# Ledger of designs, part 175: peptides against a protein of PDB entry 7BDX

Target 1, 212 residues: chain A of PDB entry 7BDX
Amino acid sequence: EMGAAACTLLWGVSSSEEVVKAILGGDKALKFFSITGQTMESFVKSLDGDVQELDSDESQFVFALAGIVTNVAAIACGREFLVNSSRVLLDTILQLLGDLKPGQCTKLKVLMLMSLYNVSINLKGLKYISESPGFIPLLWWLLSDPDAEVCLHVLRLVQSVVLEPEVFSKSASEFRSSLPLQRILAMSKSRNPRLQTAAQELLEDLRTLEHN

## One batch from the design tools (peptide; made by RFdiffusion4, then SolubleMPNN)

Design b2_p19_6_s1 (from b2_p19_6, 11 letters changed)
Fold by OpenDDE base, seed 1:
Order: C-alpha cells, then sequence, then structure tokens
Structure b2_p19_6_s1 (fold): chain B 212 residues (1-212), chain C 212 residues (1-212), chain A 19 residues (1-19)
C-alpha cells in the first residue's frame, strides 16, 4: 500500500519539468528506472496466473511507474536520459506490449504506449524504438486490440513513424506489405471521435506518401 | 526495493516548495500521510524483534518517509496542512519518539525530531506539539540519548518552546521542576561544536527568562 | 525532423494521477 501511494504521488509531481530534472539529476535515477523495468516485467508475468484485480495496490503501483516513465519522456532531457541511459527499460516496454494479449491489462498498455509516443518525439528516440526487432509486427499486434484507447495510441505512434522520412524509408517495404489497411479504415469509421480522427489523419498521411 | 526507491526519489524532490504544493494540492495527500504514520509505527514495532539492518530497504523507506514529512513541514502551507489535516501523523511521531530507547534507531529519531522542529516554526504547530500529553517528559527522555545529533535536535526543539512566551508560560512550572540542567551543562562542554553551541544558547535563553 | 519534433512536442502527454 505505502509503496503504491508514494509512487502515485511521484507520478503526479513528475508532470513538472523541474521535478523530472530533479529526478534525473540525482544519483538514484539509473537504479530507479532499472528496477522500474523489472517491476513492470514481474507484474506482467504474474498475470498469466492470478487475475489481479485492476484496482489492486500492485496494479496502481505499476500504473504509477508507467506514468512516471511517460512524464520523464515528455521532457527533452528525460527523452535523452531514457534513450542514452535506460534503453533496457524501453526494450522491456516493447517486450511487455508484445506479451500482453488483446484486451489484457488495457490501462497499462495505454500508459506504456504513451511513454513510447513521448520517446518518439525525439528523432533519436524514434530511431531507437523503430529499429527494435519485431517493431512493425508489434504495431499490428497492438492495433488488433478491441480497446479504442489502445488503438488510438498505436495509431499515434504509427503516425510518428510515418511522418519521419528517415525512419519510414528504412521500414517502408515491410510497412507497406503488412499494413492492416482494412483495420485502419474501419477505425476511421469508429464511434469514438478521437480514434476516428487519428485514423483519418493517418490515412491522409499514408496517401500523401504514396503520391510523393 | 521499488517502493523504497520511489519514496527516496519523492524525498529528494520534496526539497522544493513547488513539489510540496503539488503533493498537498492532490487528492492523495491525506491518504499518503495517514499511511505514512502507520508505516512508521509498524516499522518501530518490528524493531523489538528482528534487528533490522540499518541499511535495509525497509529502513531506507521509513527514512525517506520521515524526510518527506520534514520537507513538508519546512514550508508554510505544509505546516498548515500537517497541523490541520494530519494531526494523527504528528501524534504518531511523538509516540514513536517515546517508544524508541536511547541509542535505538538514531537516524529515524533525528529525522522525526527535525520534522517536529519544522512544525514548531509556526506558533500553531508549536502549540499543538507542546500541548501533547507527556511532551515535557518526552523531551527529557530524548535528551538522555547518547547520540550528539539526537541531543542537538532536542535542544533546538526545547529552544523553540523557551523562545515562545505564550507556550512557555503554560508549561513553565513543569519545565523548571524537571529541567535536566546538569545534562544541558554537560552538553555545553561537548566536543561536538554544534551541540556545544546549541546548549550554550539554550542556557543563555533560560537565564534571560529567570531575570525577567 | 525539427518540424516533427515541434509538432509532436505540442502533443506530448504529461500525466497526473489516473482519474
Amino acid sequence: as target 1 above (212 residues)
Amino acid sequence: as target 1 above (212 residues)
Amino acid sequence: SEALERYLSEKRLALKDSE
């Protein structure tokens, strides 16, 4: 209980750039983000057995950890730190997103996808995650999720790849051959207005790339 | 491990006034400080059995909690919050300081005494802690500690009481009848220069009060 | 690109506690 409460408070205050700088300026940052990855991995591995209640202290704790990573990645110096000094954490997030089944642990998926999206704001971060083994198949695996919020954040991450010519050119062949176009078209007709808009924008971006 | 790491980071960043305001402005603050008191109490109660290593994750966790309370109490709005909304935490700190034997858990005693000293900066905080049952006997119990840092922070808290006429006048009879004057005189000859100075200043303050 | 970084930076997600 107390660990989850402390981590939740740390998540809340990490919305401030100055707090992120203070976290990263300390000698504890490396250890903290290393253990963060291990803790998230242990939680996901435990899901194959006990249906951990989504509102458990353990779930709240892991959600707060994913939220802290997202807030760190929202800041330029935080992205630099993650991509230079905490690559194992990024690899862990990518792995866990692959290990979670469609519809499983939706809130955690959303938070992890938000962290990857924030990392993708920097070209160095986008290059790193897009060059990860199985990245393109992972995007399509995640896009098969029935949850609109998961799909929204996947589409936003896909858009980050598509809008960066240097990254997109490296994966363009695989991307075109595997793109679930019918699924994205279905999302462009979603009753969820945010998902609908994101799918429409991505379809427009993809059409623009085919004509150039 | 992860809970201690998160709490340690929260302690570090809580040195900022803006972080303290962010903690207190959230809906989680009341629950956090309630559980903080319970966690500290559980730790102290566990000491009667297993010699928990001073460098254990549990010890580090509780030290970080006490550090957070100290940093909150260092800020005006934090003192107001503690004295208005977290009185049970202050009562718990006073109780735990009484429950710990001389020389036992010295680092935690110092942190808890620092938090009470910071609370005493505000007249409302000073009134609250000084009106607690057994407060004067508790000061003398703590002043019997062999540790110079414990004794230093006790003397500073005693000085806060002595320098406030409204508070001191209520307890003056008990204070004068129980004052360990010989112990304070011995501290004024300490090889620890900070303890020596604090004891000398307190003796001067007490002499000034007798002549007025 | 600087243009993409600027565009995505405006859409960055800073999260408080999960409402």
Scores: peptide ipSAE 0.025, ipTM 0.805, DockQ to the pose 0.040
Fold by OpenDDE base, seed 4:
Structure b2_p19_6_s1 (fold): chain B 212 residues (1-212), chain C 212 residues (1-212), chain A 19 residues (1-19)
Amino acid sequence: as target 1 above (212 residues)
Amino acid sequence: as target 1 above (212 residues)
Amino acid sequence: SEALERYLSEKRLALKDSE
């Protein structure tokens, strides 16, 4: 309980850029983000058996950890830190997103996808994430999620790849051959306005790339 | 481990006034400080049996909690919050300071005493602490500690009482009759310059009160 | 690219406050 409460408060205050700088400026950051990945992995591995109540202190703790990572990745120095000094955490997030089934741990998936999207704002971060083994299949796996928020953040991450020619060119063949176009077209007709807009914009970006 | 790491980071960032305001402005603060007291109490109760290594993750966690309370109490709105909304935590800190033997958990005692001192900067906080049952005997118990830092913070807390006539007048008889004058005089000759100065200043303040 | 960073920065997620 206390760990979850402390971590939740740390998540809340990490919405400040100055707090992110303070977290990263300390000698504790490396250890913290290393253990963060391990803690998230332990939680996801525990889900295969017992229906851990989504309201468990453990789930709240892991949500707060994912929230902290997201807030750190929202800041330029935070992205640089994660990509240079906490690559194992990024690899863990990618792995956990692959291990979670569609509809499973939706809130955690959203936070993890938000963190990856924030990392993808930086070219070095985008390169690192997109060069990860199984990245393209993972995007399509995640896009099968019934949750509109999960799908929204997947589409945004796909857009980050599509809008960077240096990254997209490396995976363009695999991307084009595996693209779940019918799924994206279905999302462009979603009643969720955010998902609809994101799918439409991505379809426009993809059309522009086919003409160049 | 992860809880201790998260709490340690929260402690570090709580040195900022803006972070303290953010912690207190959230709906999580009441629960956090309630569980903080319980966690500290549980730790101190565990010490009577096994030599919990001072370097345990549990000890680091409790130190970080005490550090957060100290940093919150350093800010005016934090003192107001603790005295109005977290009195049980203040009572717990006073109780734990009584339960710990001289030389036991010195670092924790220092942090707890620092928090009480910070609360004592506010008249309402000083009144609340000084009106606690056994407060004066507790000060003398703590002043028997072999650690100069513990004794320093006790002397500072005593000075906070002595410098406030409205508070001191209520306990002046008990204070005068139980004052370990020889111990304070010994501290005024300490090789520790901070302890020496604090003891000298307190002796001067006490002399001034005897002449009025 | 700087253009992508600007575009993504404009669309960047608001720092999630602790729900």
Scores: peptide ipSAE 0.019, ipTM 0.797, DockQ to the pose 0.038
Fold by OpenDDE base, seed 2:
Structure b2_p19_6_s1 (fold): chain B 212 residues (1-212), chain C 212 residues (1-212), chain A 19 residues (1-19)
Amino acid sequence: as target 1 above (212 residues)
Amino acid sequence: as target 1 above (212 residues)
Amino acid sequence: SEALERYLSEKRLALKDSE
């Protein structure tokens, strides 16, 4: 309980840029983000057995960890830190997103996807995650999720790839050959306005790339 | 390990007034400080058995908790919060300081004494802690500690009582009758300059009160 | 460019507050 409470408070205050700078300026940042990846991995590996209640202290603790990573990645110096000094954490997030089944750990998936999206704002971060083995198959695996918010953040991450010619050109053939167009078209008709808009914008971006 | 790392980062960033305000402005502050007291109490109760290595994750976690309380109490709104909404935590700190033997958990004693000293800056806080049952005997129990830093923070807390006539008048009889004058005189001759100065100042303050 | 990254970060960043 106490660990989850402390980590949740740290998550809340990490929404401040000054707090992110203070976390990263200390000598403990590297160790903290290393253990963060290990802790999230251990949590996901434990899920195959017990129906971990989504409201467990362990779940809240891992949500707070993923939230901290997201808030760090929202700041320019935080993105630089993650991409330069904590690549193993990014690799862990990608792996965990692949290990989770559709509908499993939805909140954690959303937070991890938000962190990857924030990393993708930096060209170096976008290059790193998009060049990860199995990244495109992973996006389509995640897009099979029944949760609209998971799908929304996948579409936003796909859009970040599509809007960067240097990155998109490297994966354009694989991307075009495997694109779940019918799924994205179905999302463009969603009753969820955020999902609908994200799917429509992505379809427009893809059409623009087909005409060029 | 991860809980201690997260709590240690929260301790570090809590040195900022804005972070303290963010912690206290949230709906989770009451729960956090309630669990903080319980966690510190559980740790101290566990010490009678195993030689908990001072470098254990549990020890570092509890040090970070006590550090957070100290940093919160350093801020005016934090003192108000502790004295109005988290009195049980102050009661717990007083109890734990009484339960610990001389030389036991020195770092934790120092942090807890620093938190009580910060609370004593507020007249309402000073009244609350000084009116706690057994407070004067507790000060003398703590002053028997061989650690100069424990003794220093006890002397500072005693000075806060002595310098406030409204508080000192209520306990003046008990204070004068039980004062370990020989121990304080020995501290005024300490080779530790901070302890020496604190003991000398307290002796001067006491002499001033005897002439009035 | 750093300027483009800053502009994109201001428009695209996803902050998540604790629930």
Scores: peptide ipSAE 0.025, ipTM 0.807, DockQ to the pose 0.043
Fold by OpenDDE base, seed 5:
Parts: structure tokens; C-alpha cells; sequence
Structure b2_p19_6_s1 (fold): chain B 212 residues (1-212), chain C 212 residues (1-212), chain A 19 residues (1-19)
């Protein structure tokens, strides 16, 4: 309980850039983010058995951890730190997104996807995550999720890849050959306006790339 | 482990007034400080049996919690919050300081004493803690500690009481009758310059009060 | 590209306030 409460407070205050700089400027940042990855992985591995009540202290703790990572990745120096010094955490997030089934741990998936999206704002971060083995299949696996928020954040991450020619050109063949076009088209007709807009924007970006 | 790491980061960033305001401005502050007291109490109760390695994750976690309370109490709005909304935590800190034997959990005692000293900066806080049952006997019990830092912080807290006539007048009779004068005089001859100075200043303050 | 970084930075999803 106390760990979840402390971590939740840390999540809240990490919305400030100055707090993120203070977290990163300390000698404990590396250890914190290393243990964060391990804790998130342990939590996901524990879900295959017990229906952990989604509202458990453990769940809230892991959500707060993922929220902290997201807030750190929102800041330029935080992205640089994660990409240069905490790549194992990024690898863990990618792995956990693959390990979770569609509809499983939706809130955690959303936070992890938000963190990856924030990392993708930096070209170095985008290169790192997009060059991870199985990244493109992972995007399509995640896009099969029934949750509109999961799919929305996947589409935004896909858009980040598509909008960077230096990254997209490296995987363009695999991307085009495996693209779940029917799924994206279905999302462009979603009643969820955010999902609809994201799917439409991505379809427009893809059309522009085919004509070039 | 992760809880200790998160709490340690929260402790570090709570050195900022803006972070303290952010902690207190949230809807989770009350719960956090309530659970903090319970966690500290549970830790102290666990020490009577197992020689918990002072360097354990549990110890570091509780030190970080006490550090957070100290940093919150260092800020005017934090003192107001603790005295108005988290009195149970102050009661817990006073109780734990009494439960710990001389030389036991020195680092925790120092942090708890620092938090009480910070609370004592506010007259309302000083009134609250000094009116706690057994407060004066507690000060003398703590002043029997072999650790110079514990004794230093006790002397500073005693000085806060002595320097406030409205508080000191209420307990002046008990204070004078139980004052460990020989112990304070011995501390005024300490090779520790901080302890020596604090003891000398307190002796001067006490002399001034006897002549008035 | 700087344009992508600006575009993505403006679309910052980051600040989920801790519920």
C-alpha cells in the first residue's frame, strides 16, 4: 500500500519538467528505472494466473511507474536519458506490450504506448524502438486490441514511424507487406472521434508516401 | 525494493517547495501521510525481534518517508497541513521516538526529530507537540542517547520550546523540575562543535529565563 | 526531422495526471 501511494505521488509531481530534471540529476535515477522495468515485468508475469483485481494496490503501483516513465519521456532530457542510459526499460516495455493479450491490462498498455510515443518524439528514440526485433509485428498485434484507446496510441506510434523518412525507409517493405489496412480503414469509421481522426490522418500519410 | 527506490526519489524531489505544494495540493496527500505513520510504526515494531540490517530496503524506505515528512514540515504550507490535517502522524512520530531505545535507529530518530523541529517553527505546531502527553519526559529520554546528532536535534527542539514564552510558561514547572542540567552541561563541553554550540545556547536561554 | 519533433512535441500525450 505505502509503495503504491508514494509512487502515485511521484507520478503526480513528475508532470513538472523541473521534477523530472531533479529525478534525472540524482545518482539514483539509473537504479530506479532499472527496477521499474523489473517490477513491471514481474507484474505482467503474475497476471497469467490470478485475476488480479485491476484495482489492486499492485496494479496502481505499476500504473504509477508507467506514468512516471511517460512523464520522463515527455521531456527532452528525459528522452535522452531513457535512450542513452535506460534502454533495457524500453526493451522491457516493448516485450510487455507483446506479452499482453488483446484486452488484457488496457490501462497499462495505454501508459506504455504513451511512453513509447513520447520516446519517439526524439529521432534517436524512434530509431531505437523501431529497430527492435519484431517491432512491426508488435504494432499490428497491438492494433488488434478491442480497446479504442490502445488502438489510438498504436496509430499515433505508427504515424511517428511513417512521418520519419529515415526510419520508415528502413522498414517500408515489411511495413507495406504486413499493414492491416482493413483494420485501419475500420478504425477510420469508428464512432470514437479520436480514433477516427488518428486513423484518417495515418491513411492520408500512407497515401502521400505511395505517391512519392 | 521498488517502493524504497520510488520513495527515495520522492524524498529527493520534496526538497523543493513547489514539489511540496504539488504533493499537498493533490487529493492523495491525506492518505499518503496516514499510511506513512502506519508504515513507520510497523517498521519500529518489527525491530524488537530481528536485527533488521540497518541498510535494508525497509530501513531505506522508512528513512525516505521520514525525510519526506521533514521536507514537508520545512515549508509553511506543509507545517499548516501537518498540524491541521495529519496530527495522527505527529502523534505517531512522538510515540516512535519514545519506543526507540537510546542508540536504536539513530538515523530515523534524527529525521523524526528534524520533522518535529520543523513543525515547531510554527507556533501552532509547537503548541500541539509540546502539549502531547509525556512530551517533556520524552525530551529527556531522547537526550540520554549516546549519538551526538540525536542529542543535537533534541536540544534544538528544547530551545524552540524555551524561546516561546506562551508554550514554555505552561510547562515551565515540570521542565525546570526534571531538567537534566548535568547532561546539558556535559554536552556544552562536547568535542562535537554543533552539539557544544547548541548546548551553550540553550544554557544561555535558560539563564535568561531564570533572571526574568 | 525538426518538423516531426515539433509536431510530435505539440501532440505530447505525456501529462496524464495521476488519477
Amino acid sequence: as target 1 above (212 residues)
Amino acid sequence: as target 1 above (212 residues)
Amino acid sequence: SEALERYLSEKRLALKDSE
Scores: peptide ipSAE 0.023, ipTM 0.799, DockQ to the pose 0.038

Design b2_p19_6_s2 (from b2_p19_6, 11 letters changed)
Fold by OpenDDE base, seed 5:
Structure b2_p19_6_s2 (fold): chain B 212 residues (1-212), chain C 212 residues (1-212), chain A 19 residues (1-19)
Amino acid sequence: as target 1 above (212 residues)
Amino acid sequence: as target 1 above (212 residues)
Amino acid sequence: SEEIQRYLSEKRLELKDSE
């Protein structure tokens, strides 16, 4: 309970760039983010395949950790830190996103995807994530989720890849051959306006690339 | 381990006034400081009478909690919060300081005494602490500690009481009748320059009060 | 491109407040 409360407060204050700089400027950051990955992995491993996220202290704790990672990745120095010094955490996030089934741990997936998106704003971060083994299959696995927020953040991450020629060119063949176009088209007709817009924009970006 | 790491980071960033304001501006602060007191009490209760503070994750966690309280109390709005909304925590700190034996949990004592000193900067805080049952006997109990840092922070807290006429006048009789003058005089001859200075200043303040 | 990434960094950052 106390750990969750402390972590939740840290999550809240990490919305500040100055707080992120303070966290990263200390000698505790490396240890914290190392343990973060381990804790998230332990949580996911503790889930029974069919058990929904209980509104538990453990869930709140892991949500706060994922939120902290997201907020760190929202800052330029935070992205530099993650890509240079906490690559294992990025690997863990990618692994956990692959381990979770569609509909499982929706809130955690959204937070992890938001963190990866923020990392992808940095070219080095985008390269690192996109060069991860099984990255493209992982995107399609995640896009099969019934949750609109999960799908939204997958589409945003896909868009970050598509909009970077140096990255997209390396994976363009695999991307085109495996693209779940019908699924993305279905999302462009979603009643969820955010999902609809994200899918429509991605489809426009893909059309532009086919004409080039 | 993760809880201790998160709490340690929160402690570090709580050195900022803006972070303290952010913590207190949320709806989580009351819960956090409620659980803080309970956690500190649980830790102290888990100590065997002769067991020194182990360099454990639990110790680090509780140190960080005490550090957070200290940093919150260092800010005007933080003092207002503690004295208005977290009085139980102040009561717990006073209780724990009484429960700990001389030489036991030195680091925790120092942090708790620092927090009480910071609270005492506010007149309302000083009144609240000094009006606590057994406050004066508690000061002398703590002043019997072999640790110079513990004694230093006790003397500073005593000085805060002595320098406030409205507070000191209410307890002056008990204070004068129980004052461990020989102990304070011995501290004024300490090889520790900080302790020496604090004891000397307090003796000067006491002499001034006797002449008034 | 660097321009797109700069645009994303300025306009499309995702911050998550604690619930």
Scores: peptide ipSAE 0.030, ipTM 0.817, DockQ to the pose 0.038
Fold by OpenDDE base, seed 3:
Structure b2_p19_6_s2 (fold): chain B 212 residues (1-212), chain C 212 residues (1-212), chain A 19 residues (1-19)
Amino acid sequence: as target 1 above (212 residues)
Amino acid sequence: as target 1 above (212 residues)
Amino acid sequence: SEEIQRYLSEKRLELKDSE
């Protein structure tokens, strides 16, 4: 309980750039983010058997960790840190997103996707993520999730790839050949306005790329 | 390990007033500080049997908690919060300081004493602490510690009491009757310059009070 | 492009408050 409470408070205060700088300015940042990845991985591995109550202390703790990563990635120096010094954590997030089944741990997926999106704001981060083995299949796997928020954040991450010619050109063939167009089209007709808009924008971006 | 790491980071960032405000501005502050007291108490109770390695994750966790309390108490709004909304935590700190033996858990004692000192900057806080049952005997018990840092912070807390006439007058009889004068005099001759100065200043303050 | 990256950085940052 205490660990979850402390981590939740750290998550809350990490919304501030100054707090992120303070976290990263210490000698403990590397260790913290290393253990973060391990802890998140351990949690996901535990899901195959014991029905972890979503509101368990463990779940709350992992949510807070994912939230901290997201908020760190929202800051320029935080992105630099993650891309330069915590690549293993990024790899872990990608792995966990692949290991989670559709409909499983929606909140965690959203947080992890948000963190990846923030990392993708940095070209170096986007390159690193997009060059991960199985990245494109992972995107489509995630886009099969029944949850609108998960799908929304997947579409946003896809858009980050599409909007960067240097990245997109490297993966364009695989991207086009495997694109779940019907799924994205269905999302563009969603009753969820955020999902609808994201899907429409992505479709427009994709059409623009076909003409170039 | 992860809990200790997260709490240690929270401790580090809590040195900022803005972070303290963020901690206290949330709806989770009350719960956090309630659990903090319980966690610290549980740790101290565990010391009677299992030789907790001083560098254990549990020790580090508790040090971080005590550090957070200290840093919160260093801020005006933090003192107000502790005195108004977390009195149980203050009671717990006083209890734990009494339960710890001389030479036991020096680092924790120092942090707890620092927190009490910071609380004592607020007159309401000083009143609350000084009116606790057995407060004066507790001060002398703590002043028997072989550690110079512990003794230093005890002397500082004693000075806070002595410098406030409204508080001191209520306890003056008990204070004078039980004052470990020889111990304080010995400290005024300490090779530790901080301890020496604190003891000398306190002796001067006490002499001034005898003439009034 | 760097311009797009800057735009994304300015307009599309994701912050998540603790629940």
Scores: peptide ipSAE 0.030, ipTM 0.816, DockQ to the pose 0.039; fails the geometry check
Fold by OpenDDE base, seed 4:
Structure b2_p19_6_s2 (fold): chain B 212 residues (1-212), chain C 212 residues (1-212), chain A 19 residues (1-19)
Amino acid sequence: as target 1 above (212 residues)
Amino acid sequence: as target 1 above (212 residues)
Amino acid sequence: SEEIQRYLSEKRLELKDSE
């Protein structure tokens, strides 16, 4: 309980750029983010057996960790840190997103996807995650989730790839061949306005790329 | 390990007033400080059996917690929060300081004493801790510690009491009857300059009170 | 493009407060 409480407070204060800088300016950041990845992985691996109640201290702890990563990735120096010094954490997040089944650990997926989206704002970060093995299949796997918020963040991450010609050109053939167009079209008709807008914008971006 | 790492980061960033305000502005502060006291108590109770290695994750966790309390108490709104909303934590700190033997958990003692000193800067805080049962005997118990830093922080806390006439008047008879004058005089001759200065200043303050 | 990425960074940063 104490760990979860401390981590939750750290998550809350990490919404500040100054706090993120303070976290990264210390000599403990590397160790913290290394253990973060391990902790998240251990949590996901534990889900196959015991029904970990969604509201367990463990779940809250992992949510807070994912939230911290997201908030760190929201800051330029945080993105730089993650891409330069904590690549294993990014790899772990990508792995965990692949290991989780549709509808499983929705809140955690959203937080992890938010972190990856923030990382994708940095060209170096975008290059790193998009060049990860199985990245495109992972996007489509995640887009099969029944949760609208998961799908929203997947679409936003896809948009980050599509909007960067240098990155998109490397994967354009695979992207075009595997694009779940019917699924995205269905999302553009969603009753969820955020999901609807994200799907429409992505479709517009894709159309623009076909004409260029 | 993850809990200790998160708590240590939280401790580091809590050196900022803005972070303290952020911690206190949330609805989670009460729970956090409640669990903090319980965690510290559990740690101290565990010391009688297994030689908890000084560098254990548990020790680091508790040090970070004590550090957070100290940093919160360094801020005016933090002192107000502790005295108004987390009195049990202050009671726990006082209890733990009494339960620890001379030379035992020196680092933790110092952090806890620093927190109490910071609380004592607020008149309401000073009144609260000084009116705690056995407070004066506790001060002398702590002053018997072989560690110069423990003794330094005890002397500073005593000085806070002595410098506040409204508080000192309530305990003046007990204070005068139990004052370990010879011990304080010995500290005024210490090779540790900080301890020496603190003891000298306290002796001067005490002399001033005898003449008024 | 870098301009688009900057625009995204300014307009679409995802900060998550602790619930």
Scores: peptide ipSAE 0.029, ipTM 0.816, DockQ to the pose 0.039
Fold by OpenDDE base, seed 2:
Structure b2_p19_6_s2 (fold): chain B 212 residues (1-212), chain C 212 residues (1-212), chain A 19 residues (1-19)
Amino acid sequence: as target 1 above (212 residues)
Amino acid sequence: as target 1 above (212 residues)
Amino acid sequence: SEEIQRYLSEKRLELKDSE
């Protein structure tokens, strides 16, 4: 309980750029983010056994960790740190997103996707995550989620790939051959306005690429 | 391990006034500081049984908690919060300082004493802690500690009491009757320059009060 | 492109506050 509370407070204050700099400026950052990945992985692995209540301290702890990673990735120096010094954590996030079933741990998926999206703002980060084995299949796996918010954040991450020619060119063949166009079209007609807009924008971006 | 790491980072960033304000501005502050007291108490109670290694994650966790309290108390709004909304935590700190034996958990004692000293800068805080049952005997108990740093911080807290006429007047009789003058005189001759200075200043303050 | 990424960094960064 105390750990979850402390981590939640740390998550809250990590919205500040100065706090992120303070976290990263210390000698404990590497250890912290290493353990973060392990903790998140342990949590996800525990789900197949004991029904962890979504409102448990353990869930809150993991949510806070994912939130911290997201907030770190929202800062330029934080992205640099993650991409240079915590690649294993990024790998873990990608793995966990693949291990979770559709509809399972929606909130955690959203937070992890948000973190990856922030990382994708850095070209080096985008290259790293997009070149990860199984990245494109993972996107489609995640886009099959029944949750509109998960799908929204997947679409945003897909857009980051599409809008970067240097990255998109490397995977354009696989991307085009596996693109769940019908699913994206369905999302463009969603009642969720954010999802609708994101799907429409992505479709427009894809059309622009087809005409070039 | 993860909890201790998170709490340690929170301790580090809590040196910032803005972070303290952020911690206190949230709705989670009350719960956090409530659990903080319980966690510290649980740790101290566990010492009589299993030999907890000083370098354990649990020790680090408790040190971080005490450090957070100290940093919160270093800020005006933090003192106000502790004195108004977390009095039970202050009570717990006083209790734990009484429960620990001379030479036991020196680092924790120092951190807790530093927190109380910071609280004592607020007149309301000084009144609260000094009017706590057994406060004066507690000071003398703590001053019997073999550790020079513990004694230093006790002397500083005693000085806070002595320098406030409104507080000192309430306990002047008990204070004068129980003052370990020989111990303080011995400290004024300490090889530790900080302890020596603190003891000398306190003796001077006491002499000034005797002549009025 | 760098311009698009700069635009994204300025306009589309995501912060998540604790609930």
Scores: peptide ipSAE 0.030, ipTM 0.814, DockQ to the pose 0.038; fails the geometry check

